# Ledger of designs, part 47: peptides against a protein of PDB entry 3S8F

Target 1, 157 residues: chain A of PDB entry 3S8F
Amino acid sequence: VLTLFVAVPSLMTAFTVAASLEFAGRLRGGRGLFGWIRALPWDNPAFVAPVLGLLGFIPGGAGGIVNASFTLDYVVHNTAWVPGHFHLQVASLVTLTAMGSLYWLLPNLTGKPISDAQRRLGLAVVWLWFLGMMIMAVGLHWAGLLNVPRRAYIAQV
Target 2, 166 residues: chain B of PDB entry 3S8F
Amino acid sequence: DEHKAHKAILAYEKGWLAFSLAMLFVFIALIAYTLATHTAGVIPAGKLERVDPTTVRQEGPWADPAQAVVQTGPNQYTVYVLAFAFGYQPNPIEVPQGAEIVFKITSPDVIHGFHVEGTNINVEVLPGEVSTVRYTFKRPGEYRIICNQYCGLGHQNMFGTIVVKE

## One batch from the design tools (peptide; made by RFdiffusion4, then SolubleMPNN)

Design b1_p11_2_s3 (from b1_p11_2, 6 letters changed)
Fold by OpenDDE base, seed 3:
Structure b1_p11_2_s3 (fold): chain B 157 residues (1-157), chain C 166 residues (1-166), chain A 11 residues (1-11)
Amino acid sequence: as target 1 above (157 residues)
Amino acid sequence: as target 2 above (166 residues)
Amino acid sequence: SAADLLAELLS
């Protein structure tokens, strides 16, 4: 039980970010319990990318608690579950945040705004990345639960 | 305006913090439920057992693969397994169906994995430490041992076999 | 199935 309290600071940080998003959405005219989400700038890849990263981080964080649990870790350790967790945490949140940062940084560095075509392409890229990452992560976690070993090119199942 | 904004942010933060704490309790409850009801795969940690990796090949129960399988009771066996670069000893490991098998696994060189397909046996093997795993094979046949911890250039080819006899 | 697997893990 004490090991789970390690997650408290991380959860506090994560949901503080969520609070900031809610505030931003409400400033943009969003109302109600979920209306603020729709009010967020979903047409901007610099925004969408890190938000999708956060969404991927949710199941990853839950998995982190599992991985940190003594008894449950025995089930998943060194199985395909582990790389699945990594891809949710690093290849989703970190990578998508980097991608989003790039979409903001490059226009500012060059002094040129992105074209509409570039914006649409950027949106396609981050959504496709997220979709692919989620498919892979689900597959890896599923395989891990089926006891598919990590770092092996073959499996009995 | 700034004061109002800060107050609003604080309110949202409080809400999300409450949600965070609620989720924490949900996770705790889920883990507690799993531990209470899960009958397979819940293996408590054994006592720490040490061995000298520099002499394990020459002296002791791991030294002779022909004597690796030791009957400790009418339906109980201890198998002393050595995981090394790049294989397992003995290979194959022959055990009877239905017997309680205690695997004592160690390494003379680097960290290896001991993952037995078709079972819940999955442990890391550290030089200087003995990994203990208890398992009863209910079905006869061949079970492949896979190294799931990178151990060098031959890691991908490091396999063993457990043969369960009727 | 995912449901069966979950049931197995939680039982």
Scores: peptide ipSAE 0.017, ipTM 0.793, DockQ to the pose 0.297
Fold by OpenDDE base, seed 2:
Structure b1_p11_2_s3 (fold): chain B 157 residues (1-157), chain C 166 residues (1-166), chain A 11 residues (1-11)
Amino acid sequence: as target 1 above (157 residues)
Amino acid sequence: as target 2 above (166 residues)
Amino acid sequence: SAADLLAELLS
């Protein structure tokens, strides 16, 4: 009930953020239906990390609705599906947002900008993290649908 | 200038909100489709039934594993299962192929899982509550019961077996 | 098999 109650406001928030990104992208010279995306600061890990987190949160959010649905939850409950959901929500969105925040916070706190090398390394870390998390999440969800149990070292698959 | 910017932002917000609503309906439709086409085998929840976990081992239908399997009809059985630290009783659970089996599962100690491999039977077992699961085994053989809820040091070794006889 | 299980779960 709680999940479903907050689902709509969460979606509204997410799409409001997207609206802000579109506006920002267009201010940066982006044109067309999707050109504003390319205009966003993809060279900044402080930007990329949270955005990738949001991308991971999309299937995670959908999964949240599934998990909150009585009939569907019966299928996925206590299977590998659940860890997959968690890793999208926590290990992707929250973690990547934290990473992004770090890339913003440290320069501001220290008064020193991050070096170009640090920036590039940060981008690599964020993208690799996202990739790894997506692979793991897809695998866990897939395994969950195949009734692989969580909290068990033996699986029938 | 600021006013114009705000209006522009509002326009984008309205667009994205509209998209959001559209996606909401898409998700609802997808869920509905999934429910309609892929949930025929989902076991419905039974009525909430409670028991005293402190006495369930001493008296009642769970007390004697030898009497745990009760025939309730020509091709219907009720199996009273205890999930405990760390195993299941009776073990093995012997039932005939093709019979409608009603599992009545409870715990005398802590929360356990009751996950039967090869089936969609997957419920948590709470002390003081009876989990009811209805299932018909179509294939003979052995089905492993796995605890998928952490229940203590021996959780990983908590297994049971359902033997379906031809 | 996994396929059989999936079929059972989704049936």
Scores: peptide ipSAE 0.018, ipTM 0.763, DockQ to the pose 0.248; fails the geometry check
Fold by OpenDDE base, seed 5:
Structure b1_p11_2_s3 (fold): chain B 157 residues (1-157), chain C 166 residues (1-166), chain A 11 residues (1-11)
Amino acid sequence: as target 1 above (157 residues)
Amino acid sequence: as target 2 above (166 residues)
Amino acid sequence: SAADLLAELLS
């Protein structure tokens, strides 16, 4: 009950953020249904990191609804599915948002902009992090569906 | 300009809300699909049964592992299982192939897991509560019981065995 | 405005 109740405002917030991103993209010259996406500042790790986190949060949020269902939870509960869900929500969204925040905060606190090399390195870090998290999350969810137990070093499959 | 910006933002929000509604139905459809394909062997919730964890080892149906398997019908058995730090009792659990087995599982100490490989049996075992699981083993052989809930230093070594006899 | 601030933060 609580999870489903929280899901509604969370979805509203998510799509409001998406609306803000679309508006920003269009202000930057993006046109058409998807052109605004290309117009967003993908060269800025402070932007890319939290956006990638949001993308990872989408399947994680859907998984949250699955976990809240009595019937479906029986299938996935205490399997590798659960840590897969956690890594999407915490290790992806929260962590990438924190990383992105630092890429903005530190330059502003010190008054010194990041170098181009630091910017490129930052982009590499956040993209590789996202890729790794997605690979791990897919693997964990898949393993969970195959009934691989959570908190165990051994499995039948 | 402020008013124009406000209207523009509102328009985009409305569009995304419409999209969100569409996606909601997609998610519901996916859940429905999952329900249709992964509901076999679901254990229904039963009446909450409680037991005193401080006395469960000394008296009652869990006290003697030699009497843990009780035949309740021609092809029906009840097995009283203790999950404890760090193992299961009785071990092994011997049951006939094709018989309906009702597992009554509880713990005398901390929370444990009861995950039987090769089956759909996967429940948490709480001290003071009795977990009831009904299952029929169609194939003879050995089934490993795994604790999938952290219960202490010996958690990783906590295993049991169910032997299904022909 | 909030929109301007957002644009500035994303620049």
Scores: peptide ipSAE 0.005, ipTM 0.756, DockQ to the pose 0.012
Fold by OpenDDE base, seed 1:
Structure b1_p11_2_s3 (fold): chain B 157 residues (1-157), chain C 166 residues (1-166), chain A 11 residues (1-11)
Amino acid sequence: as target 1 above (157 residues)
Amino acid sequence: as target 2 above (166 residues)
Amino acid sequence: SAADLLAELLS
């Protein structure tokens, strides 16, 4: 149980970011319990990408707590569950954050804003990436619970 | 003004922090519930048993695969298994149905995996350490052993078989 | 189209 307290700082950080998003949304005119979400700049891939990464990080973080449990780790260790966790944490959050950073960085480095077509394409890319990652992650976690081994090309399920 | 802004920010932060802590406890509760209701098949960790990987093939209970299966009681067996590059010894492992099997698994070379399909047996095998797993096969047949830890170029082909006899 | 968008991105 004490080991699980390691999750406290991470959760605090995550929800502090959420608080920042709420504040930003309210500054942009959003009102009510959920109106601030709609007020966020969903038309900007530089914003959408890292936010989608954060969304993927939520179930990944929950899985991290599971992985940190001695008893539960016995169930999931070296199964497809582990790659599922990695893909949520790295291929979702880290990768999408990097993608979002590029959408901000390149226009600033070149001094040229992205075109509307580039913006739309960027949005499509990050949303499709997120969708694919979620499908794959769910599949991997599910397979892991079905005792599909990691680092093996065959399994009996 | 700055004071009002800070107060508002703090209010939001406190709210989200409270939510964060609440969710943490929810997760802990779910874990506790799972453990309380699903205790079957959970094997408590034993004491760390060590062995010399450089001599394990030459002397001791792992040295002779023909004597790897040892009956320790009327319906109890201990099986001394070596995981090596690239296979398992003995292979096949023959055990009777319904018997309590204690697997003592170690490696003479590198880290391997010991994953038995159709069972909850899934452990890493470290040179110098003995992994102990207790299991009772309720159904006869063949159970494949899969290495799920990278151990070299032949890792993907590293398989074993447990034959459970009626 | 997607092709047009890609072309514009690479321009």
Scores: peptide ipSAE 0.015, ipTM 0.792, DockQ to the pose 0.011

Design b1_p11_2_s4 (from b1_p11_2, 7 letters changed)
Fold by OpenDDE base, seed 5:
Structure b1_p11_2_s4 (fold): chain B 157 residues (1-157), chain C 166 residues (1-166), chain A 11 residues (1-11)
Amino acid sequence: as target 1 above (157 residues)
Amino acid sequence: as target 2 above (166 residues)
Amino acid sequence: SAADLLAELLA
């Protein structure tokens, strides 16, 4: 009950954020149905990191609804599916948001802008992190559906 | 300018809300598909049954592993299983092929898992509660029981075996 | 910065 109740406000928030991103992209010259996405500042790790986190949160959120379903939870509970869900929500969204926040916060606190090399390194870090997290998450969810147990070093599959 | 910005934001919000509604139905459809394809044989929740974990080893149906398997009908058995730190009793659990087995599982100490490989049996075992699971083994052989809930230093070595006889 | 702009739009 609580999970499903929280899901509604969360979805509303997610789509509100998406609306804000679209508005920002259009202000930056983006046109058409998808052109605003290309216009967003993809060269800034402070922007890219939390956005990638949000993208990872989408399948994670859907998984949350699955986990809250009595019948579906029986299939996935205490399998590798659960760690997969956690890594999307915490290790992806929360962690990437924190990383992105630091790329903004530290330069502003010190009064020193990041160098171009630091910016490029930052972009590499957040994209590689996202890629790794997606690979792991897909693998864990798949393993979970194959009945690989959670908190065990062995499995039948 | 601020007024125009607010109107623009509102327009985009309306569009995204419409999209969100569409996606909601997509998610519901995906859940429905999953239910249709992956929920066959779900074990229904039974009546909540309580036991005293401090005395379950000394008296009652779990006290003697030699008497843990009880025939309740021509092709029906009840098996009283204890999950403890760090193992299962009885071990092995011997049951006949094709019989309906009712597992009554509880713990005398901490929370454990009861995951039987090759089956859809996967339950948490709480001290003070009895987990009831019904299953019919169609294939003879050995089935490994795995603890999938952290229960202490010996958790990783906590295994059991179900032997299904022809 | 882009982050500042986004923050302003989200406020």
Scores: peptide ipSAE 0.000, ipTM 0.760, DockQ to the pose 0.013
Fold by OpenDDE base, seed 3:
Structure b1_p11_2_s4 (fold): chain B 157 residues (1-157), chain C 166 residues (1-166), chain A 11 residues (1-11)
Amino acid sequence: as target 1 above (157 residues)
Amino acid sequence: as target 2 above (166 residues)
Amino acid sequence: SAADLLAELLA
């Protein structure tokens, strides 16, 4: 039980970010419990990418609590579950945040705004990346629960 | 305007913090429920047992693979297993069906994995420490042992076999 | 199924 309290600072940080997004959405005219989400700039890949990363981080964070739990970790340790967790935490949040940062950084460095075609392509890239990562992560977690070993090219199941 | 914005942000933060705390309790409850109800996956931590990895091949219960399987009771066995680069000893491990098997696993060299397919046996094997796992094979047949911890160039080929006899 | 797997994990 005490192990779970280590998640408190991380959760506080994560939901502070969410609070900032809610504020931004409401500032942009969003109303209601969920209306602020729609008001966010979903047409900007620099915004969409890190947000999708955050979405992937949610189940990853929950899995992190599982992995940190002594008894539950025995079930998932060194199975395909672990790579699944990594891909949700690093390959989704960190990578998508980096991608999003790039979409902001490059136009500023070059002094040229991105074209509409580039913007649309960017949106396609980050959404496809997220979709692919979610499929892979779900598959890996599922395989892990079926006791598929990590770092093995073959499995009995 | 800045002051109003700051107050608004604070209000949203309070809401999300409350949600965060609620989720924390949900996770605690889920873990507690799992621990209380799950009987197959909950294995308590064993006592720490240490051995000298430099002499484990020469002296002690792991030294002779022919004596690795020790009957400790009418339907109980202890199996002393070495995980090394790159294999397991003894190989195959022969045990009877329905017997309670206590695996005592250690390594003379580097960290290895001991993952028995078709079972819930999955432990890391550290040099200088003895991993203890208890299992009863209900079905006869061959069970493959897989090293699931990278241990060197031959890691991918490091396999063993447990043969459960009727 | 996913439901069965979850049930097995939690039971």
Scores: peptide ipSAE 0.016, ipTM 0.795, DockQ to the pose 0.318
Fold by OpenDDE base, seed 2:
Structure b1_p11_2_s4 (fold): chain B 157 residues (1-157), chain C 166 residues (1-166), chain A 11 residues (1-11)
Amino acid sequence: as target 1 above (157 residues)
Amino acid sequence: as target 2 above (166 residues)
Amino acid sequence: SAADLLAELLA
């Protein structure tokens, strides 16, 4: 009930953020239906990280609705599906947002900008993290659909 | 200038909200499709049954593993299963192929899982409550029961077996 | 097998 209750507001919030990104991208010179995306500051890990988190949250959010659905939850409950969902929600969105926040917060707190090397390293970290999380999440969801149980070291597959 | 910016933002928000709504319907449609195509044995919402976990081992249908499998009709059985730390009883559970099996599962101690590999049987077992699962084994052989809910130090070794006889 | 299980789950 709670999940379903917050689903719509969460979606609205997410897409409002997307609207803000579109506006920002267009202000930065992006044109066309998708040109604004390219105009966003993809060279800034403080931006990239939370955006990647949001991207991971899309399937995670859908999964949340699935997990909250009685009939569908019966299929996925206590399978590898559930950890897959968690890794999208926590290990992707929350973690990447935290990483992004760090890249914003540290320069502001220290009064020193991050070096170019640190920036590039940060970009590498968040992209690799995202990639790893997506691989893991897809694998876990797939395994879950194949009835691989969670909290078990053996499974029939 | 600020007013114009606000109007522009509002326009984008409206567009994205419309998209959001559309995606919501897509997700609903996908869920509906999944439900419509998923015909694996729907466990009917059963009546909530309760038992006393402190006495379930001493009296009642779970007390004697030798009497756990009860024929309730032609090609119909009820199996009273205990999930405990750390195993299942009876073990093995012997049932005929093609018979409709109603599992009545409870726990005398802590929460356990009851996950039968090769089937869609996957329920949590709570002390004081009876989990009811209906299933028909179409293939003979051995089916492993796995505990997929952490229940203590021996959780990883908590297994049972269902033997389906021809 | 996983295929059989999937078939059962989706059937």
Scores: peptide ipSAE 0.018, ipTM 0.766, DockQ to the pose 0.250; fails the geometry check
Fold by OpenDDE base, seed 1:
Structure b1_p11_2_s4 (fold): chain B 157 residues (1-157), chain C 166 residues (1-166), chain A 11 residues (1-11)
Amino acid sequence: as target 1 above (157 residues)
Amino acid sequence: as target 2 above (166 residues)
Amino acid sequence: SAADLLAELLA
């Protein structure tokens, strides 16, 4: 149980980011309990990408707590559960954050703003990436719970 | 104005922090509940047993595959298994249905996996350490052993078989 | 189903 306290700083950080998003949304005119979400700049791939990464990080973080449990780790260790976990953490959060960073960085470095077509393409890319990643992650976690081994091309399910 | 803004930010942070802590407790509670209701499937960790990987093939209980299955009681067996590059010894492992089997698994070379399909047996096998797993096969048949830890070029082909006899 | 699996895990 004490080992699970390692999750406290991570959760604090994650929800501090959420608080920042709420504040930003309210500054942009969002009102009410959820109106601030709609007020966020969802038309900007540089914003959408890391936010989607954060959303993927939530179940990944929950899985991290599971993985840190001695008894539960026995169930999931070296199964498809593990790659499911790190795909949420790395291929979702880290990768999408990197994508978002590029959407911001390149226009600033070149001094040329992105075109509307590029913006729309960027949005499509990050949303499709997120969707695919979620499908894969759910599948891997499910397979892991069904005792599909990691690093094997064959399994009896 | 700065004071009001600061207070608002703090309020949001406190709210989300409270939510964070609440979720943490929810997760802990779920883990505790799962453990409380599924204790029968959890094998307690034993004491760390060590062996010399350089001599394990030449001497001791792992040295002779013909002597790997040892009856320790009327319906109890100990099976000394070697995981090596690239296979398992003995292969097949033959055990009776319904018997309590204690697997003692080690490696003479590198880290391997020992994953038995259709069971909850899934351990890493480290050179110099003995992994101990207890299991009772309720159904007769063949159970495949899969290496789920990368161990070299032949990793993907590293399989074994447990034959459970009626 | 995934829901059934989750229910079984938490039961």
Scores: peptide ipSAE 0.017, ipTM 0.802, DockQ to the pose 0.307

